# Peptides against a protein of PDB entry 4Y8H: the designs that were tried, part 92

Target 1, 222 residues: chain A of PDB entry 4Y8H
Amino acid sequence: TTIVGVKFNNGVVIAADTRSTQGPIVADKNCAKLHRISPKIWCAGAGTAADTEAVTQLIGSNIELHSLYTSREPRVVSALQMLKQHLFKYQGHIGAYLIVAGVDPTGSHLFSIHAHGSTDVGYYLSLGSGSLAAMAVLESHWKQDLTKEEAIKLASDAIQAGIWNDLGSGSNVDVCVMEIGKDAEYLRNYLTPNVREEKQKSYKFPRGTTAVLKESIVNICD

## One batch from the design tools (peptide; made by RFdiffusion4, then SolubleMPNN)

Design b2_p25_8_s2 (from b2_p25_8, 10 letters changed)
Fold by OpenDDE base, seed 5:
Structure b2_p25_8_s2 (fold): chain B 222 residues (1-222), chain A 25 residues (1-25)
Amino acid sequence: as target 1 above (222 residues)
Amino acid sequence: MAPAPTTTGSAAVSAAANARADSVL
């Protein structure tokens, strides 16, 4: 997996690749790694696919209840704290590595969470097996005061570095943009750089390519 | 009655084998 988050002047972008693996096998070529915690709070997941989905749904449900109880829009720091406390309770046995991002009444936020419940903050972050490939792009091209368009480009270029150089990453780029005062923009398959051409050869031969040498019909009833 | 030896070795191999069956991102 390659997942990234990038802050820009008026919000935050997260992006992910779309490969799922089972050891050496590509299990899914176009999985979704971007999860909605709330309408304006999204995360990208790396690690165990079931754990990333289940933990984000659990916290998403509890954040909705908390929002209704408090009569307030969900805060990214509330989701961060709930995820952190949950993951820490399970001592890293829940294999969820998350980039959590969003907009709330306090502004735009970007955090990372490791399976043991540690948390980081930054203007740009990467996680997963492709994180070093992504970080090489981020460190080379990140600047302060990024525009929305520059941040989407930087995030997508960083995911592409994972797609091309990391065995655990591949296929497409998914993006989610969370801008202050707007709805979240989920861009499923924003880039599709790995569309396979039609196979030039088929293993379907015409009937009769293999000669029938002998046929025998045997009645198995006496 | 002596307590049966807890085979700690099989649980670690089983957890590593199950982690191979689950999709990784």
Scores: peptide ipSAE 0.255, ipTM 0.595, DockQ to the pose 0.033; fails the geometry check
Fold by OpenDDE base, seed 2:
Structure b2_p25_8_s2 (fold): chain B 222 residues (1-222), chain A 25 residues (1-25)
Amino acid sequence: as target 1 above (222 residues)
Amino acid sequence: MAPAPTTTGSAAVSAAANARADSVL
């Protein structure tokens, strides 16, 4: 997996690759690694696929209940705190590594969470097996005061570095843009750089392509 | 001299942990 988050002047972007693996096998070529916690709070997941999905759904449900109870829009720091406390309770046995991002009444936020419940903050972040390939692009091209378009490009270029250089990453780029004062823009398959061309040959050969060299009929009834 | 307990149990658990058919991201 390669997942990234990048802050820009008016919001935050997250991006992910779309490969799932089972050891040396590609299990899914087009899995979704971007999960909605709330309408304006999304995360990208690396690690165990079931754990990333299940923990984000659980916290998403609890954030909705908390929002209703408090009569307030969900905050990214509330999702961060709930995720880290849950992961810490399970001592790293829930194999979820998350980039959590969003917009709330306090502004735009970007965080990472590890399976043991540690958390980081940054203007740009990468996680997963492709994180070093992504970080090489981020460190080379990140600047302050990025536009929305520059941040989407930087995030998608960083995911492509994982697609090309990491065995655990591949296929497509998914993007989610969270801008202050707008709805979240989920761009499923924003880039599809691995579309297979049409197969030049068929495995269906005409009848008679294999010559019959000899035929023998054996009676098996006495 | 009491025979040392051969802890042969650890290698089978490591192979089973890597055989979790769960998709990794």
Scores: peptide ipSAE 0.268, ipTM 0.606, DockQ to the pose 0.032; fails the geometry check
Fold by OpenDDE base, seed 3:
Structure b2_p25_8_s2 (fold): chain B 222 residues (1-222), chain A 25 residues (1-25)
Amino acid sequence: as target 1 above (222 residues)
Amino acid sequence: MAPAPTTTGSAAVSAAANARADSVL
């Protein structure tokens, strides 16, 4: 997996690749790694697919209940704290590594969470097996005061570095843009750089291409 | 003397618990 988050002047973007694996096997070529916690709070997940989805759904449900109870829009720091406390309770046995991002009444936020419940803050972050490939792009091209378009490009370029260089990453780029004062823009398959070309030849030979050289009937019972 | 019934050992089809390795992201 390659997941990234990038802050820009008026919001935050997260992006992910779309490969899931089972050891050396590509399990899914076009999985979704971007999860909605609330309308304006999204996360990208790395680690165990079931754990990333289940934990984000659980916290999403609890954030909705908390929002209703408090009569307040959900805050990214509330989601962060709930995720952290949940993951820490399970001592890293829930294999969820998350980049959590969003916009709330306090502004735009970007955080990371590890399976043991540690959390980091940054203007740009990467996680997953492709994180070093992504970080090489981020460190080379990140600047302060990014535009929305520059941040989407930087995030997508960082995910592509994972797609091309990390075995655990591949296929497509998904993006979610969370801008202050706007709805979240979820761009499923924003880039599809791995569309397989049409095969130059059919490998389906006509029946009879392999000749029968000899036939024999053997009785197995006397 | 009647031959003892050969207990056909139930081939425990070891249901290979297809430990579907949980998909890793």
Scores: peptide ipSAE 0.272, ipTM 0.605, DockQ to the pose 0.017; fails the geometry check
Fold by OpenDDE base, seed 1:
Structure b2_p25_8_s2 (fold): chain B 222 residues (1-222), chain A 25 residues (1-25)
Amino acid sequence: as target 1 above (222 residues)
Amino acid sequence: MAPAPTTTGSAAVSAAANARADSVL
């Protein structure tokens, strides 16, 4: 997996590749690694697929209840705190590694969470097996005061570095853009750089293409 | 005296294969 987050002047973008693996096997070529915690709070997941989805759904449900009880829009720091406390309780046995990002009434936020419940803060972050390939692009091209378009490009270029160089990453780029004062923009398959060309030939032969040249009946009972 | 071939026991890799390979992202 390659997942990234990039802050820009008026929000945050997260991006992910779309490969799922089972050891050396590609299990899914076009899985979704971007999960909605709330309308304006999204996360990217690496690690165990079931754990990343289940933990983000559980916290998403509890964030909705918390929003109703408080009569307030959900905050990214509330999701961060709930996720880290849950993951820490399970001592890293829940294999979820998350980039959590969003916009709330306090501004734009970008965090990472590890399976043991540690958390980091940054202007750009990468996680997963492709994280070093992504970070090489981020460290080379990140600047302060990125535009929305520059941040989407930087995030998608960083995911592509994972797609091309990491065995655990592949296929497509998914993007989610969270801009202050706007709805979240989920761009499923924003880039599809690995579309296979149309097959030049059909291997569907007519019935009877293989002629029977010889038939022999052998008795195997004496 | 020909040196005996060290049969490096290939047995340890087989036990991890039967855990349902949870899809890793």
Scores: peptide ipSAE 0.283, ipTM 0.606, DockQ to the pose 0.030; fails the geometry check

Design b2_p25_8_s3 (from b2_p25_8, 13 letters changed)
Fold by OpenDDE base, seed 1:
Structure b2_p25_8_s3 (fold): chain B 222 residues (1-222), chain A 25 residues (1-25)
Amino acid sequence: as target 1 above (222 residues)
Amino acid sequence: GPPAPATTGSAEVSARANARAAAVL
């Protein structure tokens, strides 16, 4: 997996590749690694696919209840705290590694969470087996005060570095853009750089293309 | 005879076998 987050002047973008693996096997070529916690709070998941999905759904449900109870829009720091406390309780046995990002009444936020419940903060982050390939692009091209378009490009270029160089990453780039004062923009398959060209020929022959020239019955019992 | 090398490999093989059963992102 390659997942990234990039802050820009008026929000945050997260991006992911779309490969799922089972050891050396590609399990899914176009899985979704971007999960909605709330309308304006999204995460990207690496690690165990079932754990990333289940933990983000659980915290998403509890964030909705908390929002209703408090009569307030959900905050990214509330989701961060709930996720880290849950993951810490399970001592790293829930194999979820998350980039959590969003916009709320306090501004734009970008965090990472590891399976043991540690958390980091940054202007740009990468996780997964492709994280070093992504970070090489981020460290080379990140600047302060990125535009939305520059941040989407930087995030997508960083995911592509994972797609091309990491065995655990592949296929497509998914993007989610969370801008202050706007709805979240989920761009499923924003880039599809691995679309196979149309097959030039069909190898389906009509039945009977190979004529039977000779038949023989051999008795194998004496 | 030299002591047989303690192959601590069983726990790694079990962890790798379990990691192969789950879809990883």
Scores: peptide ipSAE 0.231, ipTM 0.582, DockQ to the pose 0.038; fails the geometry check
Fold by OpenDDE base, seed 3:
Structure b2_p25_8_s3 (fold): chain B 222 residues (1-222), chain A 25 residues (1-25)
Amino acid sequence: as target 1 above (222 residues)
Amino acid sequence: GPPAPATTGSAEVSARANARAAAVL
């Protein structure tokens, strides 16, 4: 997996690749790694697919209940705290590594969470097996005061570095843009750089292409 | 007698099979 988050002047963008693996096997070519916690709070997940999905749904449900109870829009730091406490309770046995981002009445936020419940803050972050490939792009091209378009490009370029260089990453780029004062813009398959060309030949041979050279009848009973 | 084949215990094969059964992102 390659997941990234990038802050820009008026919000935050997160992006992910779309490969799922089972050891050396590509399990899914176009999985979704971006999850909605609330309308304006999204996360990208790395690690165990079931754990990333289940933990984000659980916290999403509890954030909705908390929002209703408090009569307030949910805050990214509330989601962060709930995720952190849950993951820490399970001592890293829930294999969720998350970039959590969003907009709330306090502004735009970008955080990371590890499976043991540690959390970081930054203007740009990467996680997953492709994180170093992504970080090489981020460190080379990140600047303060990015525009929305520059941040989407930077995040997409960082995910592509994972797609091309990390075995655990591949296929497509998904993006979610969370801008202050706007709805979240979820861009599923924002880039599809791995569309396979048409095969030059059909390898589906006609039946009978392999000739029978010899036949023998063997008695199985004496 | 020939040394009993080190059965990589059913637990490690099961743990690797379970770890392989879990989709990883």
Scores: peptide ipSAE 0.241, ipTM 0.591, DockQ to the pose 0.036; fails the geometry check
Fold by OpenDDE base, seed 5:
Structure b2_p25_8_s3 (fold): chain B 222 residues (1-222), chain A 25 residues (1-25)
Amino acid sequence: as target 1 above (222 residues)
Amino acid sequence: GPPAPATTGSAEVSARANARAAAVL
């Protein structure tokens, strides 16, 4: 997996690749690694697919209840705190590595969470097996005061570095943009750089290509 | 008496079997 988050002047973007693996096997070529915690709070998940989905749904449900109880829009720091406390309780046995991002009444936020419940903050972050490939792009091209378009490009270029160089990453780029004062823009398959061309040769041979050397009819009824 | 609980294999084999059955992202 390659997942990234990038802050820009008026919000935050997260992006992910779309490969799922089972050891050496590509299990899914177009899995969704971007999860909605709330309308304006999204995360990208690396690690165990079931754990990333289940933990984000659990916290998403509790954030909705908390929002209704408090009569307030959900805060990214509330989701962060609930996720870290849950993951810490399970001592890293829940294999969820998350980039959590969003917009709330306090502004735009970008955090990472590791399976043991540690948390980081930054203007740009990467996680997963492709994180070093992504970080090489981020460190080379990140600047302060990015526009929305520059941040989407930077995040997409960082995911592509994972797609091309990391065995655990591949297929497509998914993006979610969370801008202050707007709805979240979920761009499923924003880039599809791995569309396979038509196979030049067919394995369908005409009937009779293999000669019948011998035929025998066996009666299996006594 | 109540039927014996199914022995869950070693935590490591179960974790590896679950990790092999679990899609990794």
Scores: peptide ipSAE 0.197, ipTM 0.566, DockQ to the pose 0.032; fails the geometry check
Fold by OpenDDE base, seed 2:
Structure b2_p25_8_s3 (fold): chain B 222 residues (1-222), chain A 25 residues (1-25)
Amino acid sequence: as target 1 above (222 residues)
Amino acid sequence: GPPAPATTGSAEVSARANARAAAVL
């Protein structure tokens, strides 16, 4: 997996690759690694696929209940705190590594969470097996005061670095843009750089392509 | 001396084997 988050002047973008693996096997070529916690709070997941999905759904449900109870829009720091406390309770046995991002009444936020419940903050972050390939792009091209378009480009270029250089990453780029004062923009398959061309040859040959070299009829009834 | 608990290597190998059998992102 390669997942990234990038802050820009008016919000935050997250992006992910779309490969799932089982050891040396590609299990899914086009899995979704971007999860909605709330309408304006999304995360990207690396690690165990079932754990990333299940933990984000659980916290999403608890955030909805908390929002209803408090009569307030959900905050990214509330999702961060719920996720880290849950992951810490299970001592890293829930194999979820998350980039959590969003917009709320306090502004735009970007965090990372590890399976043991540690958390980081930054203007740009990467996680997964492709994180070093992504970070090489981020460190080379990140600047202060990015536009929305520059941040989407930087995030997608960082995911592509994972697609090309990490065995655990591949296929497509998914993007989610969370801008202050707007709805979240989920861009499923924003880039599809690995579309296979039409096959030049068919394995369906005409009848008679294989010559019969010898035939023998054996009577099996006495 | 107290007997060394033999079980740590098997659990780690099983956890890695199970993690390889699980879909990883």
Scores: peptide ipSAE 0.196, ipTM 0.564, DockQ to the pose 0.040; fails the geometry check

Design b2_p25_8_s4 (from b2_p25_8, 11 letters changed)
Fold by OpenDDE base, seed 4:
Structure b2_p25_8_s4 (fold): chain B 222 residues (1-222), chain A 25 residues (1-25)
Amino acid sequence: as target 1 above (222 residues)
Amino acid sequence: GPPAPATTGSREVSERMNARADSVL
């Protein structure tokens, strides 16, 4: 996985690749790694797919209840605190590594969470097996006061670095943009740089191309 | 023409993710 978050002048963008793996197997070429915690708070997940989904849904539900109880829009720091406390309680056995981002009445926020419940803050972050490939791009091209468009480009370029250089990353770029005063813009398959071309050759052969040399019917029921 | 690739809706994506609970991201 390659996941990134980038702050810009009026919000935050998160992005992810779309590969899931099972050891050497590409399990899904187009999985969704961006999860909605609340309308304006999204996360990108790395680690165990079930754990990333389940923990974000659980906290999303509790954040909704908290929002209703307080009559307030949910805050990114509330989601962060709930996530970290939950993950810490399970001592890293919940294999969720998250970039949590959003906008709330206090502004735009970008955090990361590790499975043991540690949290980081930054203007740009990367996680997953492709995180170093992504970080090389981020460190090279990040600047203060990015525009929305510059931040989307930077995040997408960082994800592509993971797609091209990390075995655990691949296929497409998903993006979610959270701008202050706007609805979240979820851009599923924002880039699809790995569309397979149509095969130039058909490998369908006429029946009888391979001769049947011998046929035998064996009854195996006594 | 070839059938338009079924746009796997958000629900179908979620259901596929749940079916692959042991996958690593």
Scores: peptide ipSAE 0.233, ipTM 0.595, DockQ to the pose 0.042; fails the geometry check
Fold by OpenDDE base, seed 3:
Structure b2_p25_8_s4 (fold): chain B 222 residues (1-222), chain A 25 residues (1-25)
Amino acid sequence: as target 1 above (222 residues)
Amino acid sequence: GPPAPATTGSREVSERMNARADSVL
């Protein structure tokens, strides 16, 4: 997996690749790694697919209940704390590594969470097996005061570095943009750089392509 | 009328993710 987050002047963008694996096998070429916690709070997940989905849905449900109880829009730091406390309770046995981002009444936020419940903050972040390939792009091209368009490009270029150089990453780029005062913009398959061309030949041979040369019937009972 | 766009509902994506519970991201 390659997942990234990038802050820009008026919000935050997250992006992910779309490969899932089972050891050396590609299990899915076009899985979704971007999860909605709330309308304006989204998460990118690395690690165990079931754990990333289940933990983000559980916290999403509890954030909705908390928002109703408080009569307030949910905050990114509330989602961060709930995720941290849940993951820490399970001592790293829930294999979720998350980039949590969003907009709330306090502004735009970007955090990471590890499976043991540690958390980091930054203007740009990467996680997963492709994180070093992504970070090489981020460290080379990140600047202060990015525009929305520059941040989407930088995040997409960082995910592509994972797609091309990490065995655990591949296929497509998914993007989610969270801008202050706007709805979240979820861009499923924003880039599809790995569309396979039509095969020059079919492996579907017509019936009878292999001739039967000999048949023999053997009685196996006396 | 034009066929309603098959919204690949969040449910079908969720069911495909749950079917791959042992997959790594």
Scores: peptide ipSAE 0.210, ipTM 0.578, DockQ to the pose 0.035; fails the geometry check
Fold by OpenDDE base, seed 1:
Structure b2_p25_8_s4 (fold): chain B 222 residues (1-222), chain A 25 residues (1-25)
Amino acid sequence: as target 1 above (222 residues)
Amino acid sequence: GPPAPATTGSREVSERMNARADSVL
C-alpha cells in the first residue's frame, strides 16, 4: 500500500493506491483504501484490510453518536483520539495504519496513527510499504502554501511513485479532497495509469476452423 | 477526462471493501 496526506492553503487531500495483496498474490487490482469516518473526515488505511475497515466504521459510528449528543460537527482530533485509544487497547493486534484527515469548525487537520496507538502530525505524511517511495516525492516537491490543484498533483505523484516502485502498491490513484466550507470531494480512480491497451487480436475463431487431419477408432474393450 | 467525482453517499464503495477480510493493504 501507498497512502498519503497533503495539507493545502484551504484544506487537506488524501490519496491511496488501489492494490490489495495476499503475500505475492494480487488479491484486488482496484480496492478502495479511502474510508469515510464522517462527511468531512476521511482516512486512508494500510495494513490488514478487515481491520482498517472495521476500526474506521466503529469510530465513524461512535463519532456520529457523539456529534448528535453534543449538537456539534465532528472534529478530526476526536476521531484521532478515539482511534488511538481503541488501537492502544488492542496492543497492535488490530493491524490498522491510518492517515486521518478532514475539515471541522477548528480548521483543516492531517494526522497518522500506527497500530499500537502512536500518532503523528504533519503537513504531508505517507504510510504503507510504498511510504518511502511516496516520501521521496513529497520531500522533493512539497512547499508551504500549496493550492488545491498543486496538493492534488503532489499527492497523486507521490502515490504513483508507490505504484511504480513498491510491490505492495499498484493500479490506480484514489483521491479525497476536504476543503474548508465545502463538501468532501471523493475522486475514485482519479488516475488509471495501468489500463491495459486493447488486445491486437482475438483468439475466437469460427466453429469448424480446426480441420480434422486424422481419425483412428481404438477398441478399448477386451 | 478523469471520471466524474462520486458523491460521498455511494453505498457501492462500502460493499466492495467488506469482501476481503484476509487481504493486506
Scores: peptide ipSAE 0.235, ipTM 0.587, DockQ to the pose 0.049; fails the geometry check
Fold by OpenDDE base, seed 5:
Structure b2_p25_8_s4 (fold): chain B 222 residues (1-222), chain A 25 residues (1-25)
Amino acid sequence: as target 1 above (222 residues)
Amino acid sequence: GPPAPATTGSREVSERMNARADSVL
């Protein structure tokens, strides 16, 4: 997996690749790794697919209940704290590595969470097996005061670095943009750089190319 | 082309993420 988050002047973008693996096998070529915790709070997941989905759904449900109880829009730091405490309780046995991002009444936020419940904050972050390939792009091209368009480009270029250089990453780029004062924009398959060309050769021979050497009809009912 | 960007209001992105327990991301 390659997942990234990038802050820009008026919000935050997260992006992910779409490969799922089972050892040496590509299990899914177009897996969705961007999860909605709330309308304006999204995360990208690496690690065990079931754990990333289940933990984000659990916290998403509890954040919705908390929002209703408090009559307030959910905060990214509330989701962060709930995820952290849950993951820490399970001592890293829940294999979820998350980039959590969003917009709330306090502004735009970007965090990472590891399976043991540690958390980091940054203007740009990467996680997964492709994280070093992504970070090489981020460190080379990140600047202060990015526009929305520059941040989407930087995030997508960083995911592509994982797609091309990491065995655990591949296929497509998914993006989610969370801008202050707007609805979240989920850009499923924002880039599809691995569309296979049409096969130059066909192994479809005309009927009759292989001769029938012998035919026998056998009654199997006595 | 890429599928049309689904805004949070678009019902259709209920792609059930078939998160398999044995799959790694």
Scores: peptide ipSAE 0.222, ipTM 0.579, DockQ to the pose 0.052; fails the geometry check

